# Peptides against a protein of PDB entry 1EMU: the designs that were tried, part 27

Target 1, 132 residues: chain A of PDB entry 1EMU
Amino acid sequence: PPYLKWAESLHSLLDDQDGISLFRTFLKQEGCADLLDFWFACTGFRKLEPCDSNEEKRLKLARAIYRKYILDNNGIVSRQTKPATKSFIKGCIMKQLIDPAMFDQAQTEIQATMEENTYPSFLKSDIYLEYT

## One batch from the design tools (peptide; made by RFdiffusion4, then SolubleMPNN)

Design b2_p13_1_s2 (from b2_p13_1 with N1D E4V S9K)
Fold by OpenDDE base, seed 4:
Formats: structure tokens, sequence, C-alpha cells
Structure b2_p13_1_s2 (fold): chain B 132 residues (1-132), chain A 13 residues (1-13)
């Protein structure tokens, strides 16, 4: 069953809508759902084709991601990303140089946080265990 | 991915 694959890799969990739902519920209870939302925001952003017609939308989205997750000093994403990474993102926003890969390092750092902390905790949670 | 779309939608509201 899918829930067994979820325990084998974070990738399998994030590739399953039921897995995402349960994991997000767990993260919300832990006060860190922003980790997952940010990760998916970065994925979505990277997939947007850079072209003249999408420039305004991409800039708006980049700014929204920056303001919600990076600029928020009280947020878990900000706390779990390195200063140099956040500084780079800020630079991109200020210069309006919106490369599709501008959030890649931040996404990697947040993914590592989930891999090392929240994902293992989820597999030990009542939410996951009751589902199995 | 429907969750990606949901997250982006909320960010752009």
Amino acid sequence: as target 1 above (132 residues)
Amino acid sequence: DPYVEEVIKELLE
C-alpha cells in the first residue's frame, strides 16, 4: 500500500495527495506547515516558463514567496534557511532578476529540514500510525 | 500537482 512507500522516502510521500494531506495536517499541529507550502511554492515557481507574457506573474509570485516565507523573521522557513541564501533571494527580488532557479537553494535547505526532522517525526505520529 | 496549484493560488490572491 502507498503508506508503506511513504515510509521509504519523502519523495514518495510528497508524490501522493493523501500523503501530502496527512503530512500537512501533522505539520499544522506542529506549527510548521509553512515548510511544506514553501517547498511546493518553489516547485511551482520553477515550473513557470520565463517569457515576456509571464514576467509580471512570475515577479508577483516571487515577491509573494519572499514576503511570506523569507522576509518573515518569525517564520520557520526563515529560521531554517541560511542567511546567505535569504540574502541571495532578496537580491534577486530587489534587482528584479527572477531566474526560475532563484529559490532552489532555499528549497534544498527546507527539504533537508523536513528529511531530518519533521518527516521522521511524522512517521512516528499518531496521524500516520492510525492511518496504517 | 493540485497542491502546487492551491499554494500558488493562495500566494497570488
Scores: peptide ipSAE 0.714, ipTM 0.960, DockQ to the pose 0.944
Fold by OpenDDE base, seed 3:
Structure b2_p13_1_s2 (fold): chain B 132 residues (1-132), chain A 13 residues (1-13)
Amino acid sequence: as target 1 above (132 residues)
Amino acid sequence: DPYVEEVIKELLE
């Protein structure tokens, strides 16, 4: 069943809507749902290819991601991203250089945080174990 | 991905 695949890799968990739902519920209880939301925000942003029809949307989205997750020093995403990474993103925003890959490093760092902490904890959680 | 769409929608509101 799918839940067995979830235990094999975070990728498998994030590729499954049921897995995402359970994992997010767990993260909310832990006060760190922003990790997952940011990760998916980055994925969504990267999929928006630069073009005339997407320009305004991409800029608005980039600014929103920056303000919500990077600029907020009290946020878990900000705490789990390196200063150089946050500085780079800030630079992109200030210069209005909105490259599809501008959040890639931050997404990688947040993914590593989940891999090392919240994902293993989820697999030990009552939420996951009761589902199995 | 429906969850991606949900997250993006909220950010753009």
Scores: peptide ipSAE 0.715, ipTM 0.960, DockQ to the pose 0.940
Fold by OpenDDE base, seed 1:
Structure b2_p13_1_s2 (fold): chain B 132 residues (1-132), chain A 13 residues (1-13)
Amino acid sequence: as target 1 above (132 residues)
Amino acid sequence: DPYVEEVIKELLE
């Protein structure tokens, strides 16, 4: 069953809508749902092709991601990303150089945070165990 | 991915 795959890898969990829902519920209880939302925001952003028709949308989205998750120094995403990574993103925003990969390093760092702590904790949580 | 779309929609509101 899918829930067994979720325990095999974070990737399997994030590829399943039910898995995402349960994991996000857990993260909300831990006060760190922003980790997951940011991860998916980065994924969605990267999928937007840089073309004339998407230019305004991509810039707006990049700014929104930056302002919500990176600029907020008290946010969990900001706390779990390195200063150089945040500085790079800020530079992209200020210069309006919106490359599809501009959030990749930050996404990697947030993914590592989840792998090291929240994902293992989720697999030990009542939410997951009661689902099984 | 419907969750991706949801997150993006909220960011663009």
Scores: peptide ipSAE 0.713, ipTM 0.960, DockQ to the pose 0.943
Fold by OpenDDE base, seed 2:
Structure b2_p13_1_s2 (fold): chain B 132 residues (1-132), chain A 13 residues (1-13)
Amino acid sequence: as target 1 above (132 residues)
Amino acid sequence: DPYVEEVIKELLE
């Protein structure tokens, strides 16, 4: 069953809508749902092809991601991303150089945070165990 | 991905 795959890898969990739902519920209870939301925001952003028709949308989205998750010093995403990574993102925003990969490093760092902390905890949570 | 779309929608509101 899918829930067994979720325990095999975070990727499997994040590739399943039911898994995402349960994991997000868990993260909300832990006060760190922003980790997951940011991760998916980065994924969505990267999928937007740079072209004239998407330019405004991509810039707006990049700015929104930056303002919500990177600029907020009290946010868990900001605390779990390296200063150099945040500085790079800021630079991209300021220069309006909105490369599809501009959030890749930040996404990687947040993914590592989930892998090391919240994901293992989720697998031990009542939410997951009761589902199984 | 429905969740991706949801997250992006909220960010662009």
Scores: peptide ipSAE 0.715, ipTM 0.960, DockQ to the pose 0.942

Design b2_p13_1_s3 (from b2_p13_1, 4 letters changed)
Fold by OpenDDE base, seed 4:
Structure b2_p13_1_s3 (fold): chain B 132 residues (1-132), chain A 13 residues (1-13)
Amino acid sequence: as target 1 above (132 residues)
Amino acid sequence: NPYVEEIIEELLS
């Protein structure tokens, strides 16, 4: 069953809508759902084709991601990203240089946080175990 | 991914 694949790989968990739902519920209880939301936001942002017609939308989205997750010093994403990474993102926003990969390092760091902390905890949680 | 779309839509709202 799919839930067994979730235990083998975070990637498998994040590719499954049911898995995402359960994992997000767990993260919300832990006060860190922003980790997952940010991760998916970065994925969505990177998928937007950089062209003249999308420039305004991409800038708006980049700014929204920055303001919600990076600029908020009290947020879990900000606390789990390195200062140099956040500074780079800020620089991109200020210069309006919106490269599709501008959030890649931050996404990598947040993914590592999930892999090392929240994902293993999720697999030990009542939410996951009761689902199995 | 519908979850991605949901997050993006929320951010752009």
Scores: peptide ipSAE 0.710, ipTM 0.963, DockQ to the pose 0.942
Fold by OpenDDE base, seed 5:
Structure b2_p13_1_s3 (fold): chain B 132 residues (1-132), chain A 13 residues (1-13)
Amino acid sequence: as target 1 above (132 residues)
Amino acid sequence: NPYVEEIIEELLS
C-alpha cells in the first residue's frame, strides 16, 4: 500500500496527495508547514517556462516566494537556508534575473531539513502510525 | 500536482 512507500522515500510521500495531506497536517502541528509549502512553490516555479507570455507571472511569483519565505527572518524557511543562498536569491530579485533554477539551492537545503528531521519524525508520529 | 497549483495560486493572489 502507498503508506509503505511513504516510509521508503520522501519523494514517494510528496508524490501522493494523501501523503501530502497527512504530512502537512503533521507539519502544521509542529509549526513548520512552510517547509513543505516552500518546497512545492519552488517546484511550481521551476516548471514555468521562461517566455514572453510567462514573464509577468514568473516575476510576480518569484517576488512572492522571496517575500514570504526568504525575506521573513523569523520564518522557518529563512532559518533553515544558508545566508549565501538567501543573498543569491535576493540578488536575482533585485537584478530581475529570474532563472527557473534560482530557488534550486534553497529548495535543496529545505529538502535536506525535511529529510533529516521532520520526515523521520512524521514516520514516528501518531498521525502516520494511526493511518497505517 | 494539485497541491503545487494551490500553493502557486495562493502566492499569486
Scores: peptide ipSAE 0.709, ipTM 0.962, DockQ to the pose 0.942
Fold by OpenDDE base, seed 2:
Structure b2_p13_1_s3 (fold): chain B 132 residues (1-132), chain A 13 residues (1-13)
Amino acid sequence: as target 1 above (132 residues)
Amino acid sequence: NPYVEEIIEELLS
């Protein structure tokens, strides 16, 4: 069953809508749903192919991601990303150099945080165990 | 991914 695949890898969990729903519910209770939301925001952003018709949308989205998750020093995403990574993103925003890969390093760091902490905790949570 | 779409829509709203 799918829930067994979720325990094999974080990737399997994030590829399943039911898995995402349960994991997000767990993260909200832990006060760290922004980790998952940011991860998916980065994925969505990277998939937007640069072109004339997407330029304004991509810039707006990049700014929104930056303002919500990176700029907020009290946020969990900001706390779990390195200063150099946040500085790079800020630079891209200020210079309006919006490369599809501009959030890749931050996404990697947040993914590592989930792999090391929240994902293992989820697999031991009542939410996951009651589902199984 | 419908979740990705939801997140992006929220960010762009």
Scores: peptide ipSAE 0.710, ipTM 0.962, DockQ to the pose 0.944
Fold by OpenDDE base, seed 1:
Structure b2_p13_1_s3 (fold): chain B 132 residues (1-132), chain A 13 residues (1-13)
Amino acid sequence: as target 1 above (132 residues)
Amino acid sequence: NPYVEEIIEELLS
């Protein structure tokens, strides 16, 4: 069953809508749902083609991601990303140089945080175990 | 991914 695959890799968990739902519920209880939301925001942003028709949307989305997750110094995402990474993103926003890969390093760092901490904890949680 | 779309829509709202 899918829940067994979730325990094999974070990738498998994040590819399953039911897995995402349970994991996000767990993260909300831990006060760190923003880790997952940011990760998916980055994925969605990268999928937007840099063309004339998407320019306004991409800039708006990039700014929204920046303001919500990076600019907030007290937020979990900001605390789990390197200063140089955040500085790079800020620079992109200020210069309006919105490359599809501009959040890649931040996404990688947040993914590592989940892999090392929240994902293993989720697999030991009542939420996951009761589902199995 | 429906969840991706949900997050993006929330950010753009």
Scores: peptide ipSAE 0.708, ipTM 0.962, DockQ to the pose 0.943

Design b2_p13_1_s4 (from b2_p13_1, 6 letters changed)
Fold by OpenDDE base, seed 4:
Structure b2_p13_1_s4 (fold): chain B 132 residues (1-132), chain A 13 residues (1-13)
Amino acid sequence: as target 1 above (132 residues)
Amino acid sequence: DPYVQEVIEKLLS
């Protein structure tokens, strides 16, 4: 069943809508749902093709991601991303250089945080175990 | 991915 695959890799968990729902519920209870939302925001942003017609939308989205997750020093995403990574993102925003990969390093760092901490904890949680 | 869309739409709202 899918829930067994979720325990084999974070990738399998994040590729399953039910898995995402349960994991997000867990993260929300832990006060760190922003980790997952940021991860998906980065994925969505990267998939937006840069072109003249998308420029304004992409800039708006990049700014929104930056303001919500990176600029907020009290946020879990900000605390789990390195200063150099956040500085780079800020630079992109200020210069309006909105490369599709501008959040890649931050996404990698947040993914590592999930892999090392919240994902293992989720697999030990009542939410996951009761689902199985 | 429907969750990607949900997150993005929320950010753009």
Scores: peptide ipSAE 0.729, ipTM 0.964, DockQ to the pose 0.944
Fold by OpenDDE base, seed 1:
Structure b2_p13_1_s4 (fold): chain B 132 residues (1-132), chain A 13 residues (1-13)
Amino acid sequence: as target 1 above (132 residues)
Amino acid sequence: DPYVQEVIEKLLS
């Protein structure tokens, strides 16, 4: 069943809507749901093709991601991303150079945080175990 | 991905 695959890899968990729902519920209890939301925001942003018709939307989204997750110095995402990574993103926003890959490094760092901490904890949580 | 869309829509609201 899918829940067994979730225990094999974070990728399998994040590729399943039920898995996402349960994991996010767990993260909310831990006060770090922003990790997952940011990860998905980055994925969504990268998928937006840079073109004239999407330019306004892409810029708006990039700014929203920046303001919510990067600029907030007390946020979990900000705390789990490196200063150089955040500075690069800020630079892109200020210069309005909105490359599809501008959040890739930050997403990688947040993914590593989940892999190392919250994902293993989730697999030991009552939420996951009761589901199985 | 439905959740991707949900997150993006919230950010753009």
Scores: peptide ipSAE 0.730, ipTM 0.965, DockQ to the pose 0.942
Fold by OpenDDE base, seed 2:
Structure b2_p13_1_s4 (fold): chain B 132 residues (1-132), chain A 13 residues (1-13)
Amino acid sequence: as target 1 above (132 residues)
Amino acid sequence: DPYVQEVIEKLLS
């Protein structure tokens, strides 16, 4: 069953809509749903192809991601990303150099945080165990 | 991915 695949890798969990829903519910209870939302925001942003018709949308989205997750020093995403990574993103925003890969390092750092902490905890949670 | 779209639309709202 799919829930067994979720225990094999974080990728399998995030590739399943039911898995995402349960994991997000767990993260909300832990006060760290922003980790998952940021991860998916970065994925969505990277998939937006740079072109004239997408330029305004891409810039707006990049600014929104920056303001919501990076600029907020009290947020969990900000606390779990390195200062150099946040500084790089700020630089891209200020210079309006909106490369599709500009959030890749931050996404990697947040993914590592989930792999090391929240994902293992989820697999031991009542939410996951009751589903199985 | 429907969740990707949900997150992005919320950010752009």
Scores: peptide ipSAE 0.728, ipTM 0.964, DockQ to the pose 0.943
Fold by OpenDDE base, seed 5:
Structure b2_p13_1_s4 (fold): chain B 132 residues (1-132), chain A 13 residues (1-13)
Amino acid sequence: as target 1 above (132 residues)
Amino acid sequence: DPYVQEVIEKLLS
């Protein structure tokens, strides 16, 4: 069953709508759902092809991601990303150099945080164990 | 991914 695959890799969990739902519920209880939302925001942003018709949307989305997750020094995403990474993103926003990969390093760092902390904790949680 | 769309729509709202 899918829940067994969730225990094998974080990506298996994040590729499953039921997995996402349960994991997000867990993260909300832990006060760190922004980790997951940021991760998916980065994925969605990267998938938007840079072109004339998408320019306004891409810039708006990049600014929204920056303001919500990176600029907020009290947020968990900001606390779990390195200063150099946040500085790079700020530079991209200020220069309006909105490359599809501009959030890749931040996404990697947040993914590592989930892999090392919240994901293992989820697999030990009542939410996951009662589902199995 | 439906959840990607949900997150993005929320950010753009």
Scores: peptide ipSAE 0.731, ipTM 0.965, DockQ to the pose 0.941

Design b2_p13_2_s1 (from b2_p13_2 with V7I)
Fold by OpenDDE base, seed 3:
Structure b2_p13_2_s1 (fold): chain B 132 residues (1-132), chain A 13 residues (1-13)
Amino acid sequence: as target 1 above (132 residues)
Amino acid sequence: SSYEEEILEELLS
Protein backbone atom coordinates (compact mmCIF):
# COMPACT_ATOMS: atom_id res chain seq x y z
CA PRO B 1 0.00 0.00 0.00
CA PRO B 2 1.04 3.61 -0.55
CA TYR B 3 1.70 4.30 3.13
CA LEU B 4 4.62 1.90 2.99
CA LYS B 5 6.16 3.94 0.21
CA TRP B 6 5.73 7.06 2.33
CA ALA B 7 8.11 5.58 4.85
CA GLU B 8 10.70 4.90 2.16
CA SER B 9 11.13 8.48 1.01
CA LEU B 10 9.81 11.96 1.59
CA HIS B 11 9.34 12.25 -2.14
CA SER B 12 6.89 9.37 -2.12
CA LEU B 13 4.95 11.01 0.67
CA LEU B 14 4.78 14.35 -1.11
CA ASP B 15 3.69 12.69 -4.34
CA ASP B 16 0.56 11.26 -2.73
CA GLN B 17 -2.47 13.38 -1.93
CA ASP B 18 -3.42 11.25 1.04
CA GLY B 19 0.14 11.38 2.29
CA ILE B 20 0.20 15.14 1.95
CA SER B 21 -3.02 15.44 3.90
CA LEU B 22 -1.80 13.34 6.81
CA PHE B 23 1.62 14.92 6.86
CA ARG B 24 0.17 18.42 6.85
CA THR B 25 -2.16 17.52 9.70
CA PHE B 26 0.86 16.40 11.66
CA LEU B 27 2.82 19.52 10.79
CA LYS B 28 -0.06 21.74 11.87
CA GLN B 29 -0.02 20.09 15.27
CA GLU B 30 3.70 20.79 15.43
CA GLY B 31 3.19 24.40 14.38
CA CYS B 32 5.21 24.04 11.20
CA ALA B 33 2.76 23.45 8.36
CA ASP B 34 4.39 26.35 6.54
CA LEU B 35 7.33 24.10 5.74
CA LEU B 36 5.14 21.97 3.52
CA ASP B 37 3.17 24.83 2.07
CA PHE B 38 6.34 26.68 1.15
CA TRP B 39 7.79 23.58 -0.46
CA PHE B 40 4.77 23.21 -2.71
CA ALA B 41 4.67 26.92 -3.42
CA CYS B 42 8.23 26.71 -4.70
CA THR B 43 7.43 23.71 -6.86
CA GLY B 44 4.38 25.36 -8.32
CA PHE B 45 6.24 28.57 -8.95
CA ARG B 46 9.05 26.81 -10.78
CA LYS B 47 6.55 25.17 -13.11
CA LEU B 48 5.37 28.53 -14.39
CA GLU B 49 7.42 29.02 -17.53
CA PRO B 50 8.20 32.69 -18.14
CA CYS B 51 6.17 34.20 -20.96
CA ASP B 52 4.18 37.31 -21.72
CA SER B 53 0.91 35.73 -20.66
CA ASN B 54 2.01 34.85 -17.12
CA GLU B 55 4.50 37.60 -16.30
CA GLU B 56 2.16 39.40 -13.95
CA LYS B 57 1.08 36.17 -12.31
CA ARG B 58 4.65 35.06 -11.75
CA LEU B 59 5.67 38.35 -10.20
CA LYS B 60 2.64 38.39 -7.95
CA LEU B 61 3.27 34.84 -6.85
CA ALA B 62 6.94 35.45 -6.18
CA ARG B 63 6.09 38.47 -4.06
CA ALA B 64 3.48 36.51 -2.15
CA ILE B 65 5.90 33.68 -1.40
CA TYR B 66 8.54 36.14 -0.29
CA ARG B 67 6.23 38.15 1.93
CA LYS B 68 4.56 35.20 3.58
CA TYR B 69 7.48 32.88 4.19
CA ILE B 70 10.79 34.71 3.79
CA LEU B 71 10.15 38.20 5.08
CA ASP B 72 8.33 36.98 8.18
CA ASN B 73 11.13 36.61 10.72
CA ASN B 74 8.79 34.85 13.11
CA GLY B 75 7.96 32.16 10.58
CA ILE B 76 9.36 28.67 10.63
CA VAL B 77 10.47 28.93 7.01
CA SER B 78 12.45 32.08 7.70
CA ARG B 79 14.08 30.48 10.73
CA GLN B 80 15.06 27.41 8.71
CA THR B 81 16.57 29.23 5.74
CA LYS B 82 20.03 30.72 5.67
CA PRO B 83 20.51 34.48 5.62
CA ALA B 84 22.32 34.36 2.30
CA THR B 85 19.45 32.44 0.76
CA LYS B 86 16.89 34.91 2.01
CA SER B 87 19.05 37.80 0.88
CA PHE B 88 19.25 36.38 -2.62
CA ILE B 89 15.48 36.02 -2.83
CA LYS B 90 15.02 39.55 -1.55
CA GLY B 91 17.37 40.75 -4.25
CA CYS B 92 15.40 38.99 -6.95
CA ILE B 93 12.17 40.54 -5.71
CA MET B 94 13.61 44.03 -5.42
CA LYS B 95 15.21 43.85 -8.86
CA GLN B 96 12.17 42.10 -10.33
CA LEU B 97 14.42 39.39 -11.71
CA ILE B 98 11.96 36.54 -11.38
CA ASP B 99 13.78 33.43 -12.50
CA PRO B 100 11.89 30.13 -12.18
CA ALA B 101 14.71 28.80 -10.02
CA MET B 102 14.89 31.74 -7.62
CA PHE B 103 13.45 29.72 -4.72
CA ASP B 104 15.38 26.52 -5.42
CA GLN B 105 17.97 26.97 -2.69
CA ALA B 106 15.37 27.88 -0.12
CA GLN B 107 13.27 24.89 -1.11
CA THR B 108 16.31 22.66 -0.75
CA GLU B 109 16.98 23.97 2.74
CA ILE B 110 13.38 23.52 3.81
CA GLN B 111 13.31 20.04 2.33
CA ALA B 112 16.42 19.19 4.35
CA THR B 113 14.71 20.48 7.47
CA MET B 114 11.74 18.24 6.84
CA GLU B 115 13.85 15.20 6.03
CA GLU B 116 15.98 15.63 9.14
CA ASN B 117 13.25 16.47 11.62
CA THR B 118 9.55 16.55 10.84
CA TYR B 119 9.44 13.70 8.33
CA PRO B 120 11.06 11.17 10.69
CA SER B 121 8.85 12.42 13.50
CA PHE B 122 5.79 11.99 11.31
CA LEU B 123 6.63 8.35 10.72
CA LYS B 124 6.66 7.87 14.49
CA SER B 125 3.46 9.84 15.04
CA ASP B 126 0.09 8.50 16.05
CA ILE B 127 -1.36 10.03 12.91
CA TYR B 128 0.77 7.90 10.65
CA LEU B 129 0.84 4.76 12.76
CA GLU B 130 -2.92 4.71 13.24
CA TYR B 131 -3.35 5.07 9.49
CA THR B 132 -1.23 2.00 8.84
CA SER A 1 -0.53 18.09 -7.57
CA SER A 2 -3.94 19.17 -6.41
CA TYR A 3 -2.52 20.46 -3.15
CA GLU A 4 0.09 22.39 -5.06
CA GLU A 5 -2.64 24.11 -7.02
CA GLU A 6 -4.48 24.90 -3.81
CA ILE A 7 -1.43 26.58 -2.31
CA LEU A 8 -0.83 28.66 -5.42
CA GLU A 9 -4.43 29.79 -5.58
CA GLU A 10 -4.30 30.79 -1.95
CA LEU A 11 -1.15 32.81 -2.48
CA LEU A 12 -2.62 34.55 -5.50
CA SER A 13 -5.92 35.40 -3.84
Scores: peptide ipSAE 0.771, ipTM 0.967, DockQ to the pose 0.928
Fold by OpenDDE base, seed 1:
Structure b2_p13_2_s1 (fold): chain B 132 residues (1-132), chain A 13 residues (1-13)
Amino acid sequence: as target 1 above (132 residues)
Amino acid sequence: SSYEEEILEELLS
């Protein structure tokens, strides 16, 4: 069943809507749901191919991601991303140079945080175990 | 991903 695949890799968990729902519920209890939301925001942003018709949308989205997750110094995402990474993102926003990959490094760092901490904890949580 | 789309829509709201 899918829940067994979730225990094999974070990728399998994040590729399943039920898995996402349970994992996010767990993260909310831990006060770090923003890790998951940011990860998906980055993925969605990267999928938006630059073109004249969506330039405004891409800039708006990039700014929203920046303001919500990066600029907030007290946020979990900000705390789990390196200063140089955040500075790079800020620079992109200020210069309005919105490359599809501008959040890649930050996403990688947040993914590592989940892999090392919250994902293993989730697999040991009552939420996951009761589901199985 | 449906959740991915949900997150993007919220950010753009």
Scores: peptide ipSAE 0.772, ipTM 0.967, DockQ to the pose 0.933
Fold by OpenDDE base, seed 4:
Structure b2_p13_2_s1 (fold): chain B 132 residues (1-132), chain A 13 residues (1-13)
Amino acid sequence: as target 1 above (132 residues)
Amino acid sequence: SSYEEEILEELLS
């Protein structure tokens, strides 16, 4: 069943809508749902191919991601990303150089945080175990 | 991902 695959890799968990739902519920209880939301925001942003017609939209989205997750010093994403990474993102925003990969390093760092901490904890949680 | 789309929509709202 899918829940066994979720325990084998974070990738499998994040590729399953039910898995995402349960994991997010867990993260929300832990006060760190932003980790998952940011991860998906980065993925979605990267998928938007740059062109003249969507330049403003991409800039708007990049700014929104930056303001919600990076700029907020009290946020879990900000606390789990390195200063150099956040500085780079800020630079991109200020210069309006919105490369599809501008959040890649931050996403990598947040993914590592999930892999090392919240994902293993989720697999030990009542939420996951009761689902199985 | 449907959730991915939801997150982007919220950010753009």
Scores: peptide ipSAE 0.770, ipTM 0.967, DockQ to the pose 0.927
Fold by OpenDDE base, seed 5:
Structure b2_p13_2_s1 (fold): chain B 132 residues (1-132), chain A 13 residues (1-13)
Amino acid sequence: as target 1 above (132 residues)
Amino acid sequence: SSYEEEILEELLS
């Protein structure tokens, strides 16, 4: 069953709508759902191919991601990303150099945080164990 | 994913 695959890799969990739902519920209880939301925001942003028709949308989305997750120094995403990474993103926003990969390093750092902390904790949680 | 789309829509709203 899918829940067994969830225990094998974080990506398997994130590729399953039921897995996402349970994991997000867990993260909300832990006060760190922004980790997951930011991760998906980065993935979605990267999928948007830069072109003339998407320029305004991509800039708007990049600014929204920056303001919500990076600029907020009290947010968990900001606390779990390195200063150099946040500085780079700020630079991209200020220069309006909106490359599809501009959030890749931040996403990597947040993914590492989930892999090392919240994901293992989820697999030990009542939410996951009662589902199995 | 559908959740990905939900997050993007929320950010763009």
Scores: peptide ipSAE 0.771, ipTM 0.967, DockQ to the pose 0.928

Design b2_p13_2_s2 (from b2_p13_2 with Y3I V7I)
Fold by OpenDDE base, seed 5:
Formats: structure tokens, C-alpha cells, sequence
Structure b2_p13_2_s2 (fold): chain B 132 residues (1-132), chain A 13 residues (1-13)
């Protein structure tokens, strides 16, 4: 069943609607749902291919991601990303150089945080175990 | 994905 695949890799969990729902619920209880939300925001942003028609949308979205997750020093995403990574993103925003990959390093760092901490904890959680 | 779209829409609201 799918829940067994969720235990094999974070990738499998994040590819499953039910898995995402349970994991997000768990993260909300832990006060760290922003990790997952940021991860998906980065993925969605990267999928937007630059063109004249979506330039304004991409800039707005990049700024929104920056303001919500990176600029907030008290946020978990900001705390789990390296200063150099945040500085790079800030630079992109200020210069309006909005490359599809501008959040890739931050996403990698947040993914590592989930892999090392929240994902293993989820597999030990009542939410996951009761589902199985 | 569904959750991805939800998150992006919220960010753009």
C-alpha cells in the first residue's frame, strides 16, 4: 500500500495526495508546516517558464515567497536556511533578476531539514501509525 | 499538484 512507500522515501510521500495531507497535518501540529509549504512554493515557482506574459506574475510570486519565508527572521524556513542562501535570494529580488532556479538552494536546504528531522518524526507519529 | 496550486494561490492573494 502507498503508506509503505511513504516510509521508503520523502519523495514518495510528497508525490501522494494522502501522504501530503497527513504530513502537513503533522507539521502543523509541530509548528513547522512552513517547511513543506515553502518546498512546494519553490517547486511551483520553478515550473513557471519565463516569458513576457508571466513576468509580472513571476516577480510578484518571487517577492511573496521571499517576504513570507525568507525575510521573516523568526520563521522556521529562515532559521533553517543559510545566511548566504538568503542573501543571494535577497539580491535576486532587489535586482529583479528572477531566474526559475533562484530558490533551488534554499529548497535543497529545507528538504534536507525535513529529511533529517520532521520526516523521520512523522513516521513515528500517531498520525502516521494510526493510518497504517 | 493540488497542494502546490493552493500554496501558490495563497501567496498571490
Amino acid sequence: as target 1 above (132 residues)
Amino acid sequence: SSIEEEILEELLS
Scores: peptide ipSAE 0.737, ipTM 0.961, DockQ to the pose 0.838
Fold by OpenDDE base, seed 2:
Parts: structure tokens; sequence; C-alpha cells
Structure b2_p13_2_s2 (fold): chain B 132 residues (1-132), chain A 13 residues (1-13)
């Protein structure tokens, strides 16, 4: 069953709508849902191909991601990303150099945080165990 | 994914 695949890899969990729903619920209870939301925001942003029609949208989205997750020093995403990574993103925003890969390093760092902490905890949670 | 689209829409709202 799918829930067994979720325990094999975070990728399998994030590729399943039910898995995402349960994991996000767990993260909300832990006060760290922004980790997953930021991860998906980065993925969605990277999928937007630069073009004339997307330029304004991409800039607005990049700014929104930066302001919500990176600029907030009290946020878990900000606390789990390296200063150099945050500085790079800030530079891109200030210079309006909006490359599709501008959040890649931050996404990698947040993914590592989930892999090492929240994902293992989820597999031990009542939410996951009761689902199985 | 649906959650991905939801997150992006929220950010742009």
Amino acid sequence: as target 1 above (132 residues)
Amino acid sequence: SSIEEEILEELLS
C-alpha cells in the first residue's frame, strides 16, 4: 500500500496527495508547515519558464516567497537556511535577476531539514501510525 | 500538484 512507500522515501510521500495531506497536518501541529509550503513554492516557481508574459508574475512570486519565508527571521524556513543562501536570494530580488533556479539552494537546505527531522518524526507520529 | 498550485495562488493573492 502507498503508506509503506511513504516510509521508504520522502519523495514517495510528497508524490502522493494523501501523503502530503497527512504530512502537512502533522507539520501544522508541530508549527513547521512552512517547511513544506516553501518546498512546494520553490518547485512551482522553478517550473515557470521565463518569458515576456510571465515576467511580472515571476517577479511578484519571487518577492512573495522571499518576504514570507526568507525575510521573516522568526520563521522556521529562515532559521533553517544559511545566511549566505538568504543573502544570495536577497541579492536576486534587489537586482531583479529572477532565475528559475534562484531558490534551489534554499530548497535543498529545507529538504535536508525535513529529511533529518520532521519526516522521521512523522513516521513515528500518531497521525501516520493511525493511518496504517 | 494541487498543493503546489494552492501555495502559489496564496502567495500571489
Scores: peptide ipSAE 0.737, ipTM 0.960, DockQ to the pose 0.934
Fold by OpenDDE base, seed 1:
Structure b2_p13_2_s2 (fold): chain B 132 residues (1-132), chain A 13 residues (1-13)
Amino acid sequence: as target 1 above (132 residues)
Amino acid sequence: SSIEEEILEELLS
């Protein structure tokens, strides 16, 4: 069953809509749903290839991601990203140099946070165990 | 994915 694959890999969990739903519910209860939301935001942002027609949209989205997750000093994403990483992102925003990969390092750090903490906890949670 | 689109749309709202 898919839920067994979820326990073998975070990637498997995040590649399954049902898995994502349960994991996100768990994270919301733990007050750290922003970890997953930021991760998906970064993925979605990177998929937007730069072109003349979407330049404004990409800049707007980059700013939104920055303001919501990076600039918020009280946010879980901000607390789990390195100062140098956040500084780099800020620099990109200020210079309006919006490379598709500008959030890659931050996404990597947040993914590591999930791998080390919330993902293992999810597999031990009532939400997951009751689903199995 | 659907969740990805939801998140991006919320950010752009």
Scores: peptide ipSAE 0.738, ipTM 0.960, DockQ to the pose 0.932
Fold by OpenDDE base, seed 3:
Structure b2_p13_2_s2 (fold): chain B 132 residues (1-132), chain A 13 residues (1-13)
Amino acid sequence: as target 1 above (132 residues)
Amino acid sequence: SSIEEEILEELLS
């Protein structure tokens, strides 16, 4: 069953809508939902290929991601991303250099945070165990 | 994904 695959890798969990739903619920209870939301925001942003028709959308989205997750010093995403990574993103925003990959390093760091902490905790949680 | 779309739409609202 899918829940066994979720325990094999975070990737498998994040590829499953039911898995995502349970994991997000868990993260909300832990006050860490922004980790997952940011991760998906980065994925969605990267999928937007630069072109005339989506330029405004990409600019708006990049700024929104930056303001909500990177600029917020009290946020968990900000606390779990390295200063150099945040500075790079800030630079992209200020210079209006909106490359599809501009959040890749931050996404990698947040993914590592989930891999090392919240994902293992989820697999030990009542939410996951009751689902199995 | 559905959750991805939800998050992006929220950010764009």
Scores: peptide ipSAE 0.733, ipTM 0.960, DockQ to the pose 0.921

